Peptides against a protein of PDB entry 3T6J. Designs and how they scored, part 235

Target 1, 375 residues: chain A of PDB entry 3T6J
Amino acid sequence: PIVESYIGFIESYRDPFGSRGEFEGFVAVVNKAMSAKFERLVASAEQLLKELPWPPTFEKDKFLTPDFTSLDVLTFAGSGIPAGINIPNYDDLRQTEGFKNVSLGNVLAVAYATQREKLTFLEEDDKDLYILWKGPSFDVQVGLHELLGHGSGKLFVQDEKGAFNFDQETVINPETGEQIQSWYRSGETWDSKFSTIASSYEECRAESVGLYLCLHPQVLEIFGFEGADAEDVIYVNWLNMVRAGLLALEFYTPEAFNWRQAHMQARFVILRVLLEAGEGLVTITPTTGSDGRPDARVRLDRSKIRSVGKPALERFLRRLQVLKSTGDVAGGRALYEGYATVTDAPPECFLTLRDTVLLRKESRKLIVQPNTRLE
Target 2, 372 residues: chain A of PDB entry 3T6J as posed
Amino acid sequence: PIVESYIGFIESYRDPFGSRGEFEGFVAVVNKAMSAKFERLVASAEQLLKELPWPPTFEKDKFLTPDFTSLDVLTFAGSGIPAGINIPNYDDLRQTEGFKNVSLGNVLAVAYREKLTFLEEDDKDLYILWKGPSFDVQVGLHALLGHGSGKLFVQDEKGAFNFDQETVINPETGEQIQSWYRSGETWDSKFSTIASSYEECRAESVGLYLCLHPQVLEIFGFEGADAEDVIYVNWLNMVRAGLLALEFYTPEAFNWRQAHMQARFVILRVLLEAGEGLVTITPTTGSDGRPDARVRLDRSKIRSVGKPALERFLRRLQVLKSTGDVAGGRALYEGYATVTDAPPECFLTLRDTVLLRKESRKLIVQPNTRLE

## One batch from the design tools (peptide; made by RFdiffusion4, then SolubleMPNN)

Design b2_p23_2_s3 (from b2_p23_2, 14 letters changed)
Fold by OpenDDE base, seed 4:
Structure b2_p23_2_s3 (fold): chain B 375 residues (1-375), chain A 23 residues (1-23)
Amino acid sequence: as target 1 above (375 residues)
Amino acid sequence: AVTITEGGKSVEDLTETRPVVRG
């Protein structure tokens, strides 16, 4: 078998300032069959990058073909087991040297086994569909998140010699219509500038890329979905995200006004964006459970994903990227923290919903180290 | 990185910056 591994100070999620890596390592076996779909995604990556809602001037100057491999994890040492990875975590290296993507396939498979009776916050008519397509939709989302999320975008940089990696005279900020007014100076990085919001902001960008690009027929075809199946995968992927945004409230601490999980904060932000879009796209309804205690239902109108959801996400995602590229910390923080704010304001009453989420939270799964053998 | 985070932890004050598969 083909064995892959990595070890070192890799992920900075546990650093409040987003800079210091946590010591992590894994050993995994390549899943050749599952890697094939990701290879096809890589083959389309250059074209799909052009579908992202920012000008080419805000994308990498040159497409560097990355590796993408599906892995079955044998051993993982770290505080959390990811479903996907994009490395290195340095944006400058990603844009100049390239990157590698991995999907941890057997980690994803753990999520496939959902018991219908334990599935919270969905309408009954969505539960079976959700269970059926959760796994496949996750494959799509993870692939897009890593390859085209973390693997996309350009940082505008002035190097130590004063040279710019962009044409100051011709590059226009699509949000302002003006020339570029801010950039990263020598020694400045994404993490150093955006600090406390860097990890969550980047995850939000990557998740948004996944939702946005999963609407593309070519993406669905790459993953083997056509017709009604493709539409169901899209629906479940978006539904999962808005549900995750509600679930995210578990990881908010009102007393400290802080988030304890970067990805969940990101998913809450996306929920807020899609709620703001209005027009009945997303609805969260407080209910009463069979036990007589508070419950809730998330509804996503699938017919409005493209007409309402996509444009809202497009605008938001473009703003995220532009602010990231230009190193506009003030603008980026204002945007992101605005959507990440949790209050009890109507109509959503998120703090009240949080109580419901906590009441309905599921037990954490124990992921056990597997064994393998040659036959 | 992406992690599937379904389910919750018992400790409310625990900071977990990396999502974990919870079921």
Scores: peptide ipSAE 0.086, ipTM 0.584, DockQ to the pose 0.074; fails the geometry check
Fold by OpenDDE base, seed 5:
Parts: C-alpha cells; structure tokens; sequence
Structure b2_p23_2_s3 (fold): chain B 375 residues (1-375), chain A 23 residues (1-23)
C-alpha cells in the first residue's frame, strides 16, 4: 500500500486570530479507486476554474497542478479529524508553489452511516434520497471545496519593492466598476488582515465554490453521475448544505455573540444567503415532533436551485472573492458578519431554532482508530 | 508574501452526532 503522512502545526481553527496552527498529524493509506476520481477532477481543474464567477484577473495567473488523493486514515492526532485538507494554509504559497489536496475517505464513510429514524430536520420524502446520495454528494463537495475552493482566487499584492502582481491600470473591480483601490502590502497575509473572520470566511468561500460548481455537468460526469442521478446528487448536496446551516446554530454561543466552529459558521452564512434569495428556494418550518417537543423541517425546492439559488450564490461568491482579493477587511467583515449574525427576529427566529437544534442534538460520534491486517 | 487560510472539513461538521450508547 501507498502510505502518506504529515505532521506539524497545520490548522489554525483553534486560534481566534486564525494564524497559529494546532499540532496535527496523521498516517493514512491511499485509496486508489477513489483517488482516480479526484485525478480526473484535477485534470479538469484549470478549465473549471474559468467557470467561477470572477474575472480571470481575480484568478491565479498560472494554474499549478496539485496532487489530489483519497486517503484512508489509520491514525490521526489532533483535536478534530477533517474530511478534506488543502495544504499549505498560505495563500501566497498556494499561488506560487502549488498545493496538495486530500480527501479522508474513510472519515467520509463514517459520516454516511446515518439511520433514517435519527435523521433530523428533513422532510420525510427527502430522507431516503438524502441517505442514498449523502455519500456521493459529499465526495463531490469535498473535492470541489478543496481543489477549486481553497485552490482558487488571487490576492492582489504589492511587494517590498513596490511592484504589483496585477495591472493597476487595466484590472477592474467587478463589484464597483472601478480600478483596484486596495491590496495586500508586503508582510500582510489573509489571516493577518481578516483575523477573526479569516478562517470561517475562507471556508464559506470554499463551500460556496462547491455548491456553485457542482451544478456543472462536467463535474458530475467526472464523479460518474449522469441523468437523474446527477440531478439527485446536486439536490442532496444543496439540501445537505442548507440543513448544515441550521445545524450550525449548535456552534453559536449567544451570550458571547461568538461562533465556535469556522465551517459551521460558514454554512450558516450560506443558509442565510439562500434564504435571502427568497422565492421559495429554502423554507425552514418549525414543527412539533412525535414527542410533543419542538422540531423543524428544512425544505429546498429542487426546481429553483438553478434559477434562484445559483444566481444568489454567484453574486455572494463573487463578493467574497473580490473583497478577499483586494484585502478589503472593512467590506469583508461587514458582509460576512452581517450574514453570520444570529438573532431571534422573524420570520426565521434563529435563536429559537437554535433551541430546537440543541434539543434534537445527537451525541457526538467518536472516531476510533482502525486496525490493519496484512494478509 | 500573502498567506491564505486553512482548508478542511471536520467530520463533526458532516456527520450527525449519534448518542454514544454506553453500554
């Protein structure tokens, strides 16, 4: 078997400022069959990057072909095991030196094992479809999230010598129609500038890329889905995201006005964006469970994903990227924190929904180190 | 050099947590 490992101060999610890495390490075995799908995705990555909703001037100047491997984790040391990884966690290095992507396949497999009776916040008619396609949709989402999410976008930089990595005269901000007014100076980084929102903001961008690009037929073809299956994978991927946005409320602390998990905050933001789109795309309905206690249902109108959801996500994703590229912290914070705000205002009453989410919370799954045998 | 943020989905973010039945 092919063995991969890494060790070091890698992920900064536990740093409130998003800068200091937590010590993490793993040993894993390459899953060749699943890796082949990701290799096909890599082969199409340069073309798929052009489908993202920003001008080429806001994309990497040169595509650097990354490695993408599906891994079955044997051991993991850290506070939380991810489903996917994109490293290094330095945008400058990603842009100039390249990056590596991994999908932790057996971690995803554990996530797929959901009992229908325990599946919360979905309509009954969606449960079977969700169970069937959760796994495949996760593979698609993780692949896109890592490779084309974290692997996309350009930061505008002025180096120590005063040179710009973009043409100040010709590059236009697609949101303002004006020339670029802000950029990263020498020594400034994504994390140093965006600080407390940097990690969650970037995860939100990456998740949004996944949702946006999973609508592309080529992506679905790469993963082996066609026809009705492809549409079901899309539907379940979007449904999972809006459901995750509701579940995210568990990780909000009202008393501190703080989010405790970057990805969940990101998913809540996406939910808010899709709710704002309106037109019946997403509906959250408080209900009463069979136990007589509060419950809720999330409904996603499949027929409105492309007509309502995609345009809303496109606009939002472009704004995220433009603000990131230009180092516009004030604008970025205003946008992101606006969507990340949790109140009890109608019609959503998110704080009340949070109580429902907490009430319906399932126990945390424990991931146990597997044993391997050589036959 | 400008540095970009971390990429990784936690299993907890993807999985509904099941109650650990203490046997």
Amino acid sequence: as target 1 above (375 residues)
Amino acid sequence: AVTITEGGKSVEDLTETRPVVRG
Scores: peptide ipSAE 0.019, ipTM 0.519, DockQ to the pose 0.037; fails the geometry check
Fold by OpenDDE base, seed 1:
Structure b2_p23_2_s3 (fold): chain B 375 residues (1-375), chain A 23 residues (1-23)
Amino acid sequence: as target 1 above (375 residues)
Amino acid sequence: AVTITEGGKSVEDLTETRPVVRG
């Protein structure tokens, strides 16, 4: 078998300022069968990048073909085990040297193991579809999230010599209609500028890319889904995201007005965006469980995903990218913190819903090191 | 200019349980 590994200070999720990496490492075996799907995605990546909702001037000047591999993890040392990885975490290197993507396939399989009776916050008519397609939809989402999420977009930079990596006279900000007014100076980084929101903001952008591009028929075809199956995968992927946005409330600390998990904060933001779109796209209904205690149901109108959801996500995702590209920290913080705010204001009453989420929280799962052998 | 971002998707974030690191 093909063995891969990495080790070092890589991910900065535990640093409140997004700067210092946590020491981690893994040893894994390549899953050749699943890697073939990601290779097909890579082969289409250059074209799919053009489907993202920003001008080519906000995308990389030259496409650099990345690596993408599915891995079965034998051991992982760190505070948490990822489902997918995009490295390096340096945007300049991603733009000039390229990057690698991995999907930790057997880790995803662990997350997939949910009993129907324990599946919270879904309508009964959605549970069977959710169970059936959760795994496949995760594969799609992780692939898009890593390759075309983290692997997309351009940062506008003025180098140490004063030269720009964009034409100041011709590049137009699609949100303002004006020339570019801000950029990254020499020595400035994404994390250094956006600081406390950098990690969550970037995860939100990547998750949004996944939702947006999973609507493209070519993407589903690459993963082997057509017809009704493709539509079900799309539906479950979106449903999972809005459900995750509700679950995210567990990771909010009201008394400190802060979030404890970057990805969950990102998913809550996406939920807020889709709720704001209105028109019956997403509905959260407080209920009473069979035990007589508070419960809730999330409903996603399948027929509204393309007509209501996609345009809302398009506008939001474009705005995220433009603010990121231009290094507009003030604008980016205002946008992101606005959607990340948790209050008890009607109609959603998110703080009350948080209590419901906590009441329905499942027991903690354990991740155990696997083993392997030849037979 | 050197820019740093975070890239990845944690499996723990896909569960209803709080990761130990996030407790």
Scores: peptide ipSAE 0.019, ipTM 0.531, DockQ to the pose 0.047
Fold by OpenDDE base, seed 2:
Structure b2_p23_2_s3 (fold): chain B 375 residues (1-375), chain A 23 residues (1-23)
Amino acid sequence: as target 1 above (375 residues)
Amino acid sequence: AVTITEGGKSVEDLTETRPVVRG
């Protein structure tokens, strides 16, 4: 077997300022079969990057072919086990040296284990599809999230010598129609500038990239889905995201007006974006469960994903990237915190929904170190 | 050089609900 490992201060999710890494490590075995799909995705990455909703001037100048491997984790040391990883977390290194992506396949397998009777907040008609395609759709989402989410976009920088990595005279901000008015100065980083929202904002961008690009037929083909299967994978991926946005409310603390988990905050933001799109794309309906207690149902109109969802996500994702590229912290914070705000305002009444989410909370899944044997 | 935010999806993010340890 091919063994991979990593160790060090890597992920900063536990740092309120998003800067200090937590010590983490794993030992894993390469899953060759699943890795082959990700290799195909890597082979298409340069082309797929062009499908992202920002001008080439906001994308990396030079594509550096990354590595992408599916791993079955044997041991993991850290506060939380990820499903996917993109490293290094330094933009400069990603741009100059490249990056590596990993999917922890057996972690995903555990995450996919869902009992139908315990599946919350979905319509009955969606449950079987969700169960069937959650795993495959998540493979797609993780691949896109890591490779083309975290692996995409350019930061505008003025170096210590005063040189810009972009043409100030010709590069136009697609949101304003004006020249670039802000950038990262020497010593400024994504995390240093965006601070408390940096991690969640970036996760939101990466998740949005996943949703946006999973609509591309080539992506589904790479993962081996065609025809009706491809459409079902897309549907379930989007459905999972909007459901996750509702579930995310568990990780909001109303008394502190803060989020306790970056990815969940990101998913709530995406839910808000898709709700704002309107036109019946996403509907959250409070209901009464069979136990007589509050429940809820999330409905995603499949027929409106491309017509309503994609354009909404496109606009939002472009704004995320433009604000990130230009180092516009004020604009970025206003945008992101606006969507991340949780109130009890109608029609959604998110604080009330949060009570429902908490009421319907499932037990935490535990991952136990797998047994290995020599055959 | 600008440092990019850390990329990774926690299973906790994929798993619906962490038990809120009420302190």
Scores: peptide ipSAE 0.018, ipTM 0.510, DockQ to the pose 0.047; fails the geometry check

Design b2_p23_2_s4 (from b2_p23_2, 12 letters changed)
Fold by OpenDDE base, seed 5:
Structure b2_p23_2_s4 (fold): chain B 375 residues (1-375), chain A 23 residues (1-23)
Amino acid sequence: as target 1 above (375 residues)
Amino acid sequence: GVRLELGGKSVVDETETRPVVRG
């Protein structure tokens, strides 16, 4: 078996300022079969990047082909085990030197072992489909999230010598129709500028890329899905995201007006975007459970994913990228915090829904690493 | 690196967390 290991101060999610890394380490074995799928995705990455909803001037000048490997974790030391990793954590290095993508495949497998009877907030008719396609859809999402999410987009930079990495005279901001008015100066980074929202904002962008690009037939083909199966994978992927947005409320602390988990905040933001799209795309309905206590159901109209969902996500995703590229912290914060705000305002009444989410909260699962099998 | 995290509580029943290592 091919063994990979990582160790060091890597992830900054526990730093309120998004700058200081937490010590993390793992040892894993390469899953060759799943890695082959990701290699096919890498082979198509340059073409798929062109499908993203921003001008080429806002994309990296040259796509640096990364390694993408699926790993089965043997041991992990850290505050949490991720499903996927994109390294290095420095945007400047990603643009100039390239990056590596890792999917922790066995972590994903554990996360999806939910029993049907314990599956919350879905319609009964969706549960079987969800169980069937959750794993495959998540593989698609992780691949897109890491490779084309975190791996996409250009930061506009002025170096220490005053030179720009973009043409100030010709590059136009697609949102304003004007020339570029802001950029990263020497010594400024994504994390240093966007600080408290940097991690969650970037995760939101990456998740949005996943949802957006999973609609592309080539992506589904790469993962081996065609026809009705491909449509079901798309549906379940989007359904999972909107459900996750509801579940995210667990990680909001109303008294402190803060989020405790960057990815969950990101998923809530996406839910808000898709709810704002309206037209019956997403519906959250308070219900009464079999125990007589509050419950809820999330409904996604699959027939409206392309007609309503995609355009809404396209506009939002473009705004995220433009604000990121230009280093527009004020604009980015206004946009992101606007969608990340949790109130009890009708019709959604999110604070009330949060109570329901907490009431229906599943027991915490523990990952026991010593239980390994050779297959 | 930037990572995809599964929601805050490691939701794995002890009985279900069998890492499969394929040789």
Scores: peptide ipSAE 0.015, ipTM 0.361, DockQ to the pose 0.080; fails the geometry check
Fold by OpenDDE base, seed 2:
Structure b2_p23_2_s4 (fold): chain B 375 residues (1-375), chain A 23 residues (1-23)
Amino acid sequence: as target 1 above (375 residues)
Amino acid sequence: GVRLELGGKSVVDETETRPVVRG
């Protein structure tokens, strides 16, 4: 078997300022079969990057072919086990030196083992489909999230010598129609500028990339899905995201007006974006459970994913990237925190829904050491 | 690296043990 490991101060999710890494490490074995799918995705990455909803001037100057592997984790040391990883966490290094992607395959398999009777907030008609395709759809999402999410976009930089990595005269901000008005100065980084929202914002961008690009037939083909299966994978991926946005409310603390988990905040933001799109794309309906207690149902109109959802996500994702590229912290914070705000305003009444989510919350999964068999 | 974290769920699941095939 091919063994991979990593160790060090890598992820900054536990740092309120998003700068200091937590010590983390793992030992894993390469899953060759799943890695082959990700390799195909890598082979298409340069072309797929062009499908992202920003001008090439906001994308990396040159594509650096990354590594992407699926790993079965033997041991993991850290505060939380991710589904996927994109390293390094330095945008400048990603742009100039490249990056590596990993999917923690067996962690995903465990995380997505769902009992139908315990599956919350979905319509009955969606449950079987959700259970069937959750795993495969998540493989797609993780691949896109890591490779084309975290692996995409350019930061506009002025170096210590005053030189720009973009043409100030010709590059146009697609949101304003004007020349670029802001950038990263020497010593400024994504994390240093965006600070408290940096991690969640970036996760939101990466998740949005996943949802947006999973609509592309080539992506589904790479993962071996065609026809009705491909459409089901797309549907379940989007359904999972909107459901996750509701579940995310567990990680909001109303009294402190803050989020305790960056990915969950990101998922809630995406839910808000898709709700704002309107036209019946997403509906959240408070209900009464079989136990007589509050419940809720999330419905995603499959027929409106491309017509309503995609354009909404496109606009939002472009704004995320443009604000990131230009180092516009004020604009970025206003946008992101606007969608991340949790109130009890109708029609959604998110604070009330949060109570329902808490009432229906599942126990935390404990990942135990896997048993390995040598053959 | 930026990582995709799974939301906490209640089920204690063992990580799927795949047979380590020597090769």
Scores: peptide ipSAE 0.007, ipTM 0.389, DockQ to the pose 0.070; fails the geometry check
Fold by OpenDDE base, seed 3:
Structure b2_p23_2_s4 (fold): chain B 375 residues (1-375), chain A 23 residues (1-23)
Amino acid sequence: as target 1 above (375 residues)
Amino acid sequence: GVRLELGGKSVVDETETRPVVRG
């Protein structure tokens, strides 16, 4: 089998300023069967990038075809095992040199395992669909998240010689209708400018890309889903995201007004965006559990995903990208922190819901490293 | 960093990752 590995200071999620990398390493084996789906996704990536809700001027000038493989991890050293990876973690390098994507397939398999009786915050009529399609939907989400999420978008840059990588006279900011007024200067990076929100903001953008593009029929076809199955995969993917947004409250620290996990903060932000869309798209209802203690249910109206959810996500995702491209830290922070704010304001009463989430908190998974065998 | 991490809490307390077949 094909063996892949890497080591080094790679991910900066544990740095409050998003700059210092944590030492990480893994050894993995390529899963050829699952990799074939991602290869088809790569083959369609250039066309799918055009479906993203920003002007071509805000997308990479040239698509650099990446590798995308599904990996079965043999050993992983780090503070946490991801479901997928996009490297390198430097936007300038991704833009000019290319990137590689991986899905950690056997890690995802752990995430797929769900005990129905322990599944929290879902309606009973959604549980069976959720259990059935969580795995497949997450494969779709990971593929889109890594390849077309992290792999998309352009940073406007002025180099050390004063040259721009965009036409200042013709490129228009779609949000303001004006010419581009800000960009990254020499030595400035995504992480250096956006600092404390950089990691979570980027994860939010990538997750949003996943939700947005999973609605595209070609994507579902690539992953082998058709008809009712395709619609169920879409539904469960969106349902999983809004549920994750609720679960995310565990990782908020009210006393410090901060988030302890970038991906969870991102998922909460998406939940807030979809709640703001209204029209019954997402409903979170406090309930009473069988034990007589507080519980909650999240409901997603399947029929409103395309009519209400997609437009809301489109507008939000475009704003994320425009602010990122232009290096508009003030605007980006205002937008992102606005949606990331956790209060007890009605109707959601998120601080109260947080208490419910903590009350219903499940045990952390123990991931056991696999063995290998020769056939 | 740019990766998708697994969600924090799961309904599965303990799970072994699938083994890799070498051939």
Scores: peptide ipSAE 0.006, ipTM 0.358, DockQ to the pose 0.068
Fold by OpenDDE base, seed 1:
Structure b2_p23_2_s4 (fold): chain B 375 residues (1-375), chain A 23 residues (1-23)
Amino acid sequence: as target 1 above (375 residues)
Amino acid sequence: GVRLELGGKSVVDETETRPVVRG
C-alpha cells in the first residue's frame, strides 16, 4: 500500500485570528480507485478554472499541477478529522510553488452513513435520494472544493520594490468597472488582512466553487456520472449544502454573536445567498414533528438550480473572489458578515430555527482507530 | 487553514472506519 502522512502546526481554524496552527497529524493509505477520479479532475483543472466567474486576470498567472489523492485514514491526531485538505495554507506559496489536495475518503464514508429515520430537515421524498447520492456528491464537492476552490484565484500584490503582479493600467475590477484600487502589500497575507473572517470566508468561497462547478457536465463525467445520475448528484449536492446551512445554526452562539465553526458559518452564508435569490429556489418551513415538538423542512427546487441558483451563486462567488484578490477587507467583511448575521427577522427567523436545530440535534459520533483488512 | 471539515452533523453511531489495504 501507498502510505501518506503529515504532522505539524497546520490548520488555524481554532485561532480566532486565523494565524496560529493547531498541531495535528495523520497516517493514511491511498485509495487508488478514488484517486484516479481526482487525477482526472486535476487533468481538467486548468480548463475548469476558466469556467469560474471571474476574469482571467483574477486567476493565477500560471497553472501549477497539484497532487490530489484520496486517502483512507488509519489514524488522525487533532481536534477534528477533515473531509479534505489543501496545503500549504499560504496563498503566496499556492500561487508560486503549488499545492497538494487530499480527500479523506473513509471519513466521508462514515459521515454519510445516516439512518433514514434519523435524517432531519428533509422531505420524505428527498431522503432516499439523499442517502443514495450523499456519498458520491461529497466526493464531487470535496474534489472541487479543494482543487478548484482553494486552488483558484489570484491575490493582487505590490512587492517591497513597488512592482505589481498585475497590470495596474489594464486590469479592470468586474464589479466596479474601474481599475484596481487595492491590493496586498509586501508582508500582507490573506489571513493577516481578513483576520477573523479569513478562514470562514475562504471556506465559503471554496464551497461555492464546488456548487457552481458541479453543474458542469464535464465535472460529473470525471466522477462517472451521466444523465439522470448526474442530475441527482447535483441536486443532492445542493440539497446537502442548504441543509448544512440550517444545521450550521448549532455552531452559532447568539450571546457572543460568534460562530464556533468556520465551515458551518460558510454553509450558513451560502444558504442565505440562495434564500436571497428567491423565486422558490430554497424554502425552509417550520413544522411539527411526530413527537409534537418543533421541526423544520428544507426544500430545494431542482428545476431552479440552474435558472435561479447558479446566477445568484455566480454573482456572489465573483464578489468573494474580487474582494479577496484586491484585499478589500472592508468590502469583504461587509459582504460576508452581512450574510453571516443571524437574527430572528422574518421570514426565516433563524434564531427560532436555531432552537429547532438544537432540539433535533443528532448525537455526535466518535471515530475511533480503524481496523485494516488485507485483500 | 484550508480544509473541508465534517463536524457535528455526522451520524449518531460510534464508528470505526475500516479501510481496505492493498499492496
Scores: peptide ipSAE 0.019, ipTM 0.366, DockQ to the pose 0.065

